# Ledger of designs, part 70: peptides against a protein of PDB entry 3B8E

Target 1, 230 residues: chain A of PDB entry 3B8E
Amino acid sequence: PFLIFIIANIPLPLGTVTILCIDLGTDMVPAISLAYEQAESDIMKRQPRNPKTDKLVNEQLISMAYGQIGMIQALGGFFTYFVILAENGFLPIHLLGLRVNWDDRWINDVEDSYGQQWTYEQRKIVEFTCHTPFFVTIVVVQWADLVICKTRRNSVFQQGMKNKILIFGLFEETALAAFLSYCPGMGVALRMYPLKPTWWFCAFPYSLLIFVYDEVRKLIIRRRPGGWVE

## One batch from the design tools (peptide; made by RFdiffusion4, then SolubleMPNN)

Design b1_p14_7_s3 (from b1_p14_7, 10 letters changed)
Fold by OpenDDE base, seed 1:
Structure b1_p14_7_s3 (fold): chain B 230 residues (1-230), chain A 14 residues (1-14)
Amino acid sequence: as target 1 above (230 residues)
Amino acid sequence: KLKEKLEELKKLLE
């Protein structure tokens, strides 16, 4: 997110505190949960890895999981960010290069895509209004990501959700998201303004798309082992 | 295989 913020010079989609909440609050327990998830039936049929040569968790799997999940999560967050800003009059194209003027407190007449002028305070409210939904979007996307990452080849429906730590992680991140979104003072303390309940649903289509995509991917892998989709 | 290639590419870009 921060790289895109720098490259595109858009208003900051995700605050530092929100990033910390993601990294420390939402990612740790789920990540641990995945380590303790029941192995796929196909993995259990494999010979035990040589503990001297093979790490229990392939660094590639970790790198792929975190790298791809992180990118997907970022895309989900940016989707929500662009939706919110578009609803407030700022189309994605208009946001490109706007950061300099956006962050300038002396410019109180920044125009949106429709010619409406925005004061610095108004802009910052809108910016900070994006932080909470971005965070919530990450959490909602993480639900799908965590569920789909439980298995490499098997469907989620085949593997089930037996990992209590995963379930706990899902509740924890959801509770944290609710706390940060609705607790009084979070706007001042964390620059996370209260979230309208509708924004929780903004991420759901994206989570569903990820889920469907992964299930289709896994289905293809099962039907065509050794295919290019692996 | 695509993921493996992407990982290899990522490693090359690191």
Scores: peptide ipSAE 0.008, ipTM 0.306, DockQ to the pose 0.010; fails the geometry check
Fold by OpenDDE base, seed 4:
Structure b1_p14_7_s3 (fold): chain B 230 residues (1-230), chain A 14 residues (1-14)
Amino acid sequence: as target 1 above (230 residues)
Amino acid sequence: KLKEKLEELKKLLE
């Protein structure tokens, strides 16, 4: 998200503190769950015939999975960001290159896509209104990603401990999202304004698309082992 | 193959 912010020069979609909360709060639990899953799989699997190659392949698969998950999360967050800004009069095309004027405190006449002028304070309210839904969207997408990770590894359905860690991760992420979204003072402290409950559902279609995409991918892998999707 | 493509993409971004 930060790279796209720099490259596209769009208004900041997610605050630095919120990014840290995602990285430390939401991404850590999935990482731990995957680490435990790997440890349990290594305990259950007899010594791989070639531990060096199998470890390298597994590390590569994990790195790819994290990279793909991160891209999917970013896409989901940006989708929500663009929807919110569009609802407030800023179409995605108009946001390109707008950062410089958006962040300038002395410019109080930044025009939206419809010619409405926005003061600095108004722009910052809209920006901070995006932060919370973006964060919540990431959490909701992470639910789908966690479920996908569970379904990708057929062995996980058999491992009860992995399921508990996964469920715990889902609850922790949800609790953190609720805390950051609705706790008094978060708007001042984290620049995260309270979220309308409707925005929790904005990510659901995207999570469903991810789920469908992953199921289609799994079907392709099953039908064409060694295909380009691997 | 996807990994190879991602590595190629990474090299292009670097």
Scores: peptide ipSAE 0.008, ipTM 0.250, DockQ to the pose 0.011; fails the geometry check
Fold by OpenDDE base, seed 5:
Structure b1_p14_7_s3 (fold): chain B 230 residues (1-230), chain A 14 residues (1-14)
Amino acid sequence: as target 1 above (230 residues)
Amino acid sequence: KLKEKLEELKKLLE
C-alpha cells in the first residue's frame, strides 16, 4: 500500500497505526495457527515423500499463493478506499497527484471532482474515515484466506472445528476490527473513525474472488502438475 | 517468473 501511495501521490489510504494492527494483530495469530495445522497434518500424512523435491515444490507453491492472496487483499483495501472517496466527491482520477495539496494545512480550498472546496480539517476527516474500512476489508478478506489455507491440505469438512487456534484467530481479528471501528476515542487516538455497518459488506466480493481464484489455481495444478503456475 | 513478479509487486504494495 505504501508504494502505491508514493507512486500515485494519492491521499494516505492506510495509517501507520492500522498497518501495525494488521502486522501484529491480524497476521501473526493466523500464521501461527497455519504452522501448527501444517505440522499436525504432516505427522498424519507420512507418505514417503522425496524430501528434496517435495519440500521445494511445497515451499514455492505456498510462497506464490501467499503473494497472490496478499495482492488481492491490497486491491480489496484500495477498492474500499476509492469507493469512500468517490462517495465524498473525490473520483479516483482526481486523487492522482492530490497528496501534496491534501496534506498542506494552509490550503483550505482543495476542490473535489465536482468543484466543492474542502478545508484541511474536512479532508483529514475523510482520510481517517477511509482507514477503518480499509482495515476491516483486510480482516474480511483474511477470513477467506484462512478458509483457503485450511482447504489446501485437508477437506474443509474433515478439519472443521478441530483447529481451535484458527477459530480463535478469526475471533481475535474480528474483535480487534470491531473495537477499533466502534470504541469511542479511536478517531482521535488512532485516526480511525467509526464505520457504518454497510462497509463490512464491501469486502465480500473480494473474499469471493480470492476463493474462486484459489479453487481455479488448485484445479489447474491438479490438471497440470509441474506447470507454470507452480 | 510469476513468483518474481509477484514478489516485486508485493514489495511495491508494501
Scores: peptide ipSAE 0.000, ipTM 0.229, DockQ to the pose 0.014; fails the geometry check
Fold by OpenDDE base, seed 2:
Structure b1_p14_7_s3 (fold): chain B 230 residues (1-230), chain A 14 residues (1-14)
Amino acid sequence: as target 1 above (230 residues)
Amino acid sequence: KLKEKLEELKKLLE
């Protein structure tokens, strides 16, 4: 998210404190939960043919999985960010290069995509309105991502959800998201304004899409091992 | 190949 903020010069989609909450609060327990996830029966039954290469491949696969999760989370967050800004008159194309004027306190006539002028205070309210739903979107996407990452090849429906640590992780991150979104003072302390309950559902179509995509991917991998989909 | 592209995209989004 921060690189896109720099490269595209868009208004800040996610505050530093929110990023810290993601890294230290929401991602930690889920990541641990994945480490304790019951391995696929087929992986555990296969003796490593070469312990050095198989370990390296497994580490690469784990790294790639975490890489994919982070990308998916970021995409979900940015989707929500762009939706909120578009609903407030700022289309995605108009946000490109806008940061300099957006962050200038002396410019009180920044125009949106429809020619409406926005004061500095109004812009910052909209910006901070994006922080909370971005965070919540990450959590909602993580629900799907954590479930799909339980297995490499097997369907979630085949593996089931027996990992109590994963369930605890999902609960913890959801509780944290609710706390940060609705606790009084979070707007001042964390620049996370209260979120309307409707925004929790904004990421659901995206989470579902990812879930379906991953299940299809896993199905293809099972039918065609060694394909380009790996 | 898809994973590589996804990793590249992740790096851009971080």
Scores: peptide ipSAE 0.006, ipTM 0.252, DockQ to the pose 0.014; fails the geometry check

Design b1_p14_7_s4 (from b1_p14_7, 8 letters changed)
Fold by OpenDDE base, seed 5:
Structure b1_p14_7_s4 (fold): chain B 230 residues (1-230), chain A 14 residues (1-14)
Amino acid sequence: as target 1 above (230 residues)
Amino acid sequence: LEEERKEELEKLLE
C-alpha cells in the first residue's frame, strides 16, 4: 500500500497507525495459532531425501506463496479504496497525482471527476472513511489466509478446522476490526471513521479468490509432487 | 454520520 501511494501519488489509502494495528493486533494471534497447528498427515509421512536441497526449495516455495497472498490482500484493500472514492466522485484515473493538491489545506476547490469541488475538510473526511474499510478488507481476506495456512498440501475440506486456537484467532481479529471500526473516538485517535456494515462484504470476492488460488495450488502439488508451484 | 465525522475532524485538526 505504501509503495503504491508513493509511486502513484494518490490520497493515502491506509494510515500508519492502522498498519501497526494489523502488524501487532491482527497477525500475532494467528501466528501463534499456526505454531500449535497439528502437523499435516502426509507431510509427516514424507521422508527427507536431500536435506540441503529440500530445505532450500521449501523456503523458496513458502516465500513465493506468502508473497502472492500478500499481493492479493493488498489488491483487495485497494479495490475497496477505489470503490469508496469512486462512489464519492473520484474515479481511479483522477486520483493519480492528486495527492499534492489533496493534502494541501489551502486548496478548497479540488475538483472530482464530475466537476464537484471539495474542501480540505471534505477531502479528509472521505480519506479517513477509506482507512477503516481498507483495514476491514484486510481482516476479511486474512480469514481465508489463516484457513489456507493450516495445510500446505491437503485441501481445507480434507484437513478441516479443528484447531481451537485458530478459531479464537479469527474471532479476535474480527473483534478488533469491529472495535476499531465502531468505537467512538477512533476517528480522532486512529483516523478510522465508522464503517457502514455493507462494506464488510466488499472483501468477500478477494477472500474467495485466495481460497480458490490456494486450493488450485494444492491440487497441482498433489498431482505433481515436486513441481515448481509446491 | 457525516456531521459526527466533521466534528471529529475538527478536533483532529486542532
Scores: peptide ipSAE 0.023, ipTM 0.702, DockQ to the pose 0.049
Fold by OpenDDE base, seed 3:
Structure b1_p14_7_s4 (fold): chain B 230 residues (1-230), chain A 14 residues (1-14)
Amino acid sequence: as target 1 above (230 residues)
Amino acid sequence: LEEERKEELEKLLE
């Protein structure tokens, strides 16, 4: 999110503190789950497979999968961001390069895509209105990611631990999302305004897209074991 | 919600 903010010079889609909360809160549980999966796989794979090569391949596969998933998460967040801004009169094309004028406190006549003038205060309200839905979108997409990670390995024992870690991860992410979205003072502290319940549903199409993407990927891997997609 | 947001923004801009 921050990279696109810099490259496209668009209004800030998500606060830096909120990004840190995602990175430290929501990404830790998946990372721990992966570490436990690797540890369990190392315990069970005590059969004479070359443990160094299999571990390295698995780590590379996991890193690529997380990289791809992270990009899809970002796309989901940006979709929500663009929808909110479009509903407020700012079309995506108009947002390109707008940051300089958007963040200028002395410019109170920034025009939207329809010629409506926006004061600095009005612009900041809209900007901060985007932060919470963006965050919630990331959390909802992460739910799909956690479910996808569960279905990757056929080991019944790994599924059991994964289920507990998955449930715990889902709970932590949901609790964090609820806290940041609805706790009084979060608008002031984190620039996250309270979210309308309807915005929780905006992320569901993206969660479905990720699920479909992963099922297609798994299908390709099953049909072509050892292919470039693994 | 809009009124609460405005009040919070006013506090941030102070």
Scores: peptide ipSAE 0.024, ipTM 0.694, DockQ to the pose 0.048
Fold by OpenDDE base, seed 4:
Structure b1_p14_7_s4 (fold): chain B 230 residues (1-230), chain A 14 residues (1-14)
Amino acid sequence: as target 1 above (230 residues)
Amino acid sequence: LEEERKEELEKLLE
């Protein structure tokens, strides 16, 4: 998100503090889940025939899968961001390069895609209105990621430990999202305004997309063992 | 909600 913000010079879609909350709060649970999965898999699997190559392959595959999921998560967040801004009169094309004028406190006549002028205050309201739904979108998409993690390794699914970690992760992420979204003072502290409950549903198509993507990936792996998609 | 957001923004802009 931050890289796209810099490259595209768009209004800030997500605050740095919020990004840190995602990285520390939500990404830790999948990481822990993976660590436990690997530990459990190592216990249940016979010694790998070639531990060095198999570990490297697994690490590469995990990294690739996480990279792909992370990209889909980012796309989901940006989709929500663009929808909110479009609903407020700023079409995606118009946002390109707008940051400089957007963040300038002394410019009170920034035009939207429809020629409406926006004061600095109005722009900041819209910006901060985007932060919370963007965050929530990431969390909702991460629910799908956590569910996918549960299903990636059938062996760990059988041990039930993944289920507890998964449920805990879902709870933690949801609780964090609710706290950051609705706790009084978060608008001032984190520049995250409370969101309408409807925005929680904006992420569902992307969660479904991730789920479908993973199922297709698994299907390909099952049909073509040793493929690049593992 | 909009009024609350305005009030919060006013506080941020002070």
Scores: peptide ipSAE 0.024, ipTM 0.689, DockQ to the pose 0.049
Fold by OpenDDE base, seed 1:
Structure b1_p14_7_s4 (fold): chain B 230 residues (1-230), chain A 14 residues (1-14)
Amino acid sequence: as target 1 above (230 residues)
Amino acid sequence: LEEERKEELEKLLE
């Protein structure tokens, strides 16, 4: 998110504090849950044919998969960001290069895509309004990631949600998202303004996309054992 | 909500 912010010179879609909350708050419990989850019986039982090469290939494939999932997460967040700004009159094309004027407190007549003038205060309100939905979007997408990451090869439908730690992680992330989204003073403290409940659903298509993507990936792996997608 | 946000933002900008 921050890289796109720099490259595109758009208003900041996600604050540093919210990023820290994602990295420290939402990713830690899931990571622990995955570490304690009973590895697929197939992964544990298969001795690597070549421990060095197979481990490296597997680590690379996992890294690529996580990288791809992370990109989809970022896209989901940006989608939510662009939707919110578009609903407030700022079309995506208009946001390109707008950062300089957007962040200038002395410019109180920044025009949106429809010619409406926005004061600095109004712009910052809408900017901070984007931070919370972006965060929530990431959390909702992470639900899919957590469910997906349970298995390397098996469908989520086959393994189920038996891991109590994973379930706890999902609740923790959701509770954190709710707290940051709706607790009074979060706008001041974290630059996260409260969300309409409808914004929670904005991320669901991306969660579904990730879910479908991973299920398709796993299906390909199952059908073509030893393929490049493994 | 917008008024509350404005008040909060005003406090931040102070």
Scores: peptide ipSAE 0.030, ipTM 0.734, DockQ to the pose 0.050

Design b1_p14_8_s1 (from b1_p14_8, 5 letters changed)
Fold by OpenDDE base, seed 2:
Structure b1_p14_8_s1 (fold): chain B 230 residues (1-230), chain A 14 residues (1-14)
Amino acid sequence: as target 1 above (230 residues)
Amino acid sequence: EELLEKRKLEEELE
């Protein structure tokens, strides 16, 4: 998100505080919960890795985590961001290069895609209105990410949802996200304005996409062991 | 009304 903010010179899609809330708040307990996941049923049937050639974190895993899943997460967040700004009169193409004028408090006549002029205060309100939905979108997508990380090869349907710590983590991150989004004073304290409950559903297609993608990937691995997809 | 509330919050942040 921050790289796109710099490269495209768009209004800030995700605030620093919201990033910290993700890294230190919503992701910590879920990540720890994976250490308590049950072993896959076929783990003892797998050949041991060669410690000289096989890295724990290989290029394939990095590509999957950052290049594929991370990209889908970012797309989900940006989708929500662009929808909110479009509903407020700023189409995605109009946002390109707008940051310089957007962040200038002395410019009170920034035009939207329809020729409406926006004051600095109005622009900051809509910007901060984007931060919370972007954050919530990431949390909703993280549900799918956490669930798919339960197994490397087996389907989630084969593994089941027996890890009580993981289930607790999902509820905890959701409760924390709801607290940060709706608790009075969070707008002042964290610049996280409350969002309409409907914005939680904007991320669901992306969560489903991640889940389906990973299940298909795992299905391919099970049918063609030793392939490049593993 | 929601915009007015958000504006008040913005004024408190300045």
Scores: peptide ipSAE 0.016, ipTM 0.537, DockQ to the pose 0.000
Fold by OpenDDE base, seed 1:
Structure b1_p14_8_s1 (fold): chain B 230 residues (1-230), chain A 14 residues (1-14)
Amino acid sequence: as target 1 above (230 residues)
Amino acid sequence: EELLEKRKLEEELE
C-alpha cells in the first residue's frame, strides 16, 4: 500500500497505526495458532528438507507469499479504498497525483471528480475513513490466509478445522478489528474512524479468491507432484 | 453517531 501511495501519489490508503494494528494485533495470535495445527496425513511420507541444499525460504515461497497472496490482499485493500473514495466523489483516476494537494493544509479547495471543493479537514476525514476499511479488508483476507496456511499440500477440507487455537485466533482478530473499528474514541486515538458494516463484505470476494486459488494450487500439487507450483 | 464523530474530528483538525 505504501509503495503505491508513493508511486501513484495518491492519498494514503493505510495509515501507520493501522499497519501496526495488523502486524502486532491481528496477525500474532493467528500466526502462533498455526504451531498447534495437526500434522498433515502424509507428512511422514514426505522426505525431510535437506538442510544443505534446500532453502527454508525459497523463491516459490516468496512468490506465493508476496507475489501472489500478498498482491491479492493488496488488491482487496485498494479495492475498498477506491470504492470509499469514489463514493465520496473521488474517482480513481482523479486520485493520481492528488497527494501533494491533498496533504497541503493550506489548500482548502481541492476539487473532487464532480467539482465539489473539499477542505483539508474534510479530506483528512475521508482519508482516515479509508484506513479502517482497508484494515478490516486485510483482516477479512487474513481469514483465508490463515486457513490456507493450515496445510501445504492437503485441502483444508481434508484437514478440517479442529485446531481450536486457530479458531480462537480467527475470532480474536475479528473481535479486535471490530473493537478498533467501532469503539468510541478510536478515531481520535488511532485515526481509525468507524465504518459501515457493509464495508466488511468488500473483502469477501478477495478472501474467497485466495481460498479458491490456494485450493486449486494444492489440487494441482497433489495431482502433479514436483511441479513448479509447489 | 458516525456523522457526529466525524464532525467532532473536523473540529479537532481545525
Scores: peptide ipSAE 0.016, ipTM 0.563, DockQ to the pose 0.000
Fold by OpenDDE base, seed 5:
Structure b1_p14_8_s1 (fold): chain B 230 residues (1-230), chain A 14 residues (1-14)
Amino acid sequence: as target 1 above (230 residues)
Amino acid sequence: EELLEKRKLEEELE
């Protein structure tokens, strides 16, 4: 999100505070829960890692985490961001290069795509209105991320959802997201304004996409061991 | 509540 903010010079899609809430709030308990996951049924049938050639963090892992899954997460967040701004009169094309004028407190006549003028205060309200739905979108996508991380090779349907700590983590991150989104004073304290409940559903296609993508990947690995996707 | 928070934000941004 921050790289696109710099490169495209768009209004800030995700605030620093919301990033901290993800890193310190919604990600910690789910990550710890993975330590309590049951071993895969076929773990003893897999070859040991070769310490001379195989790195713990290899190119495939980096590609999966940052190049694939991370990009799908970012796309989900940006989709929500662009929809909200479009509903407020700012079409995606109009946002390119707009940041300079958007962040200038002395410019009170920034025009939207329909010729409506926006004051600095109005623009900042709309910007902060985007932060909470973007954050919630990330949390909803993280449900799928956490579930797919349960296994390296087996399907989630083979592994099941027996890890009670992981289930607790899913509820905890969701409850925290709801608290940060709807608790009175969060708009002033954290620049996280309340969102319409319908915005939670904007992330569902991307969450499903991640889940399907990973299940297909794991299916390919099971059918073709030692392939480039492993 | 949302309207009150938005108004407070407007005051802080001035």
Scores: peptide ipSAE 0.017, ipTM 0.542, DockQ to the pose 0.000
Fold by OpenDDE base, seed 3:
Structure b1_p14_8_s1 (fold): chain B 230 residues (1-230), chain A 14 residues (1-14)
Amino acid sequence: as target 1 above (230 residues)
Amino acid sequence: EELLEKRKLEEELE
């Protein structure tokens, strides 16, 4: 999100505080929960990793984390961002290069796509209105990410949802996201303005996409062991 | 309700 903010010079889609809430709040417990996951049924059929030749973090893991799953997460967040700004009169094409004028407190006549003028305060309210739904979108997508990370090869349906700590992590991150989104004063304290409950559903197609994508990937790995996908 | 909350936030930012 921040990279696109810089390159495209668009209004800030996700605040630094919201990023910290993801990294320190909603991601920690779910990530720790993976350490308590049950071993895959085929684990004893796999050779131990050779620490001299086999990297713990390999190109495939980086490709999955940053290149594939991370891109789908970003697309989900940006979809929510563009919808909110479009509902407030700013079409996606109009946002390109707008950051300089958007962030200037002395410019109070920034025009939207329909010729309406926006004061600095009004623009910042719209910007901060985007932060919370973007954050919630990431959390909803993280549900799928956490579930797909349970296994490397087996389907989630084969592995099951027996990890109580993982279930607790899903509940915790959701409860924290709801608290940060709806608790009075969060708009002032964290620049996270309250969102309509309907925005929680905006991310569901992307969560489903991630889940289906990974299940298909794992299916290919099971059918063709030693392929380029593994 | 959301509009009222946004209006309050607008007043706090001014």
Scores: peptide ipSAE 0.016, ipTM 0.498, DockQ to the pose 0.000

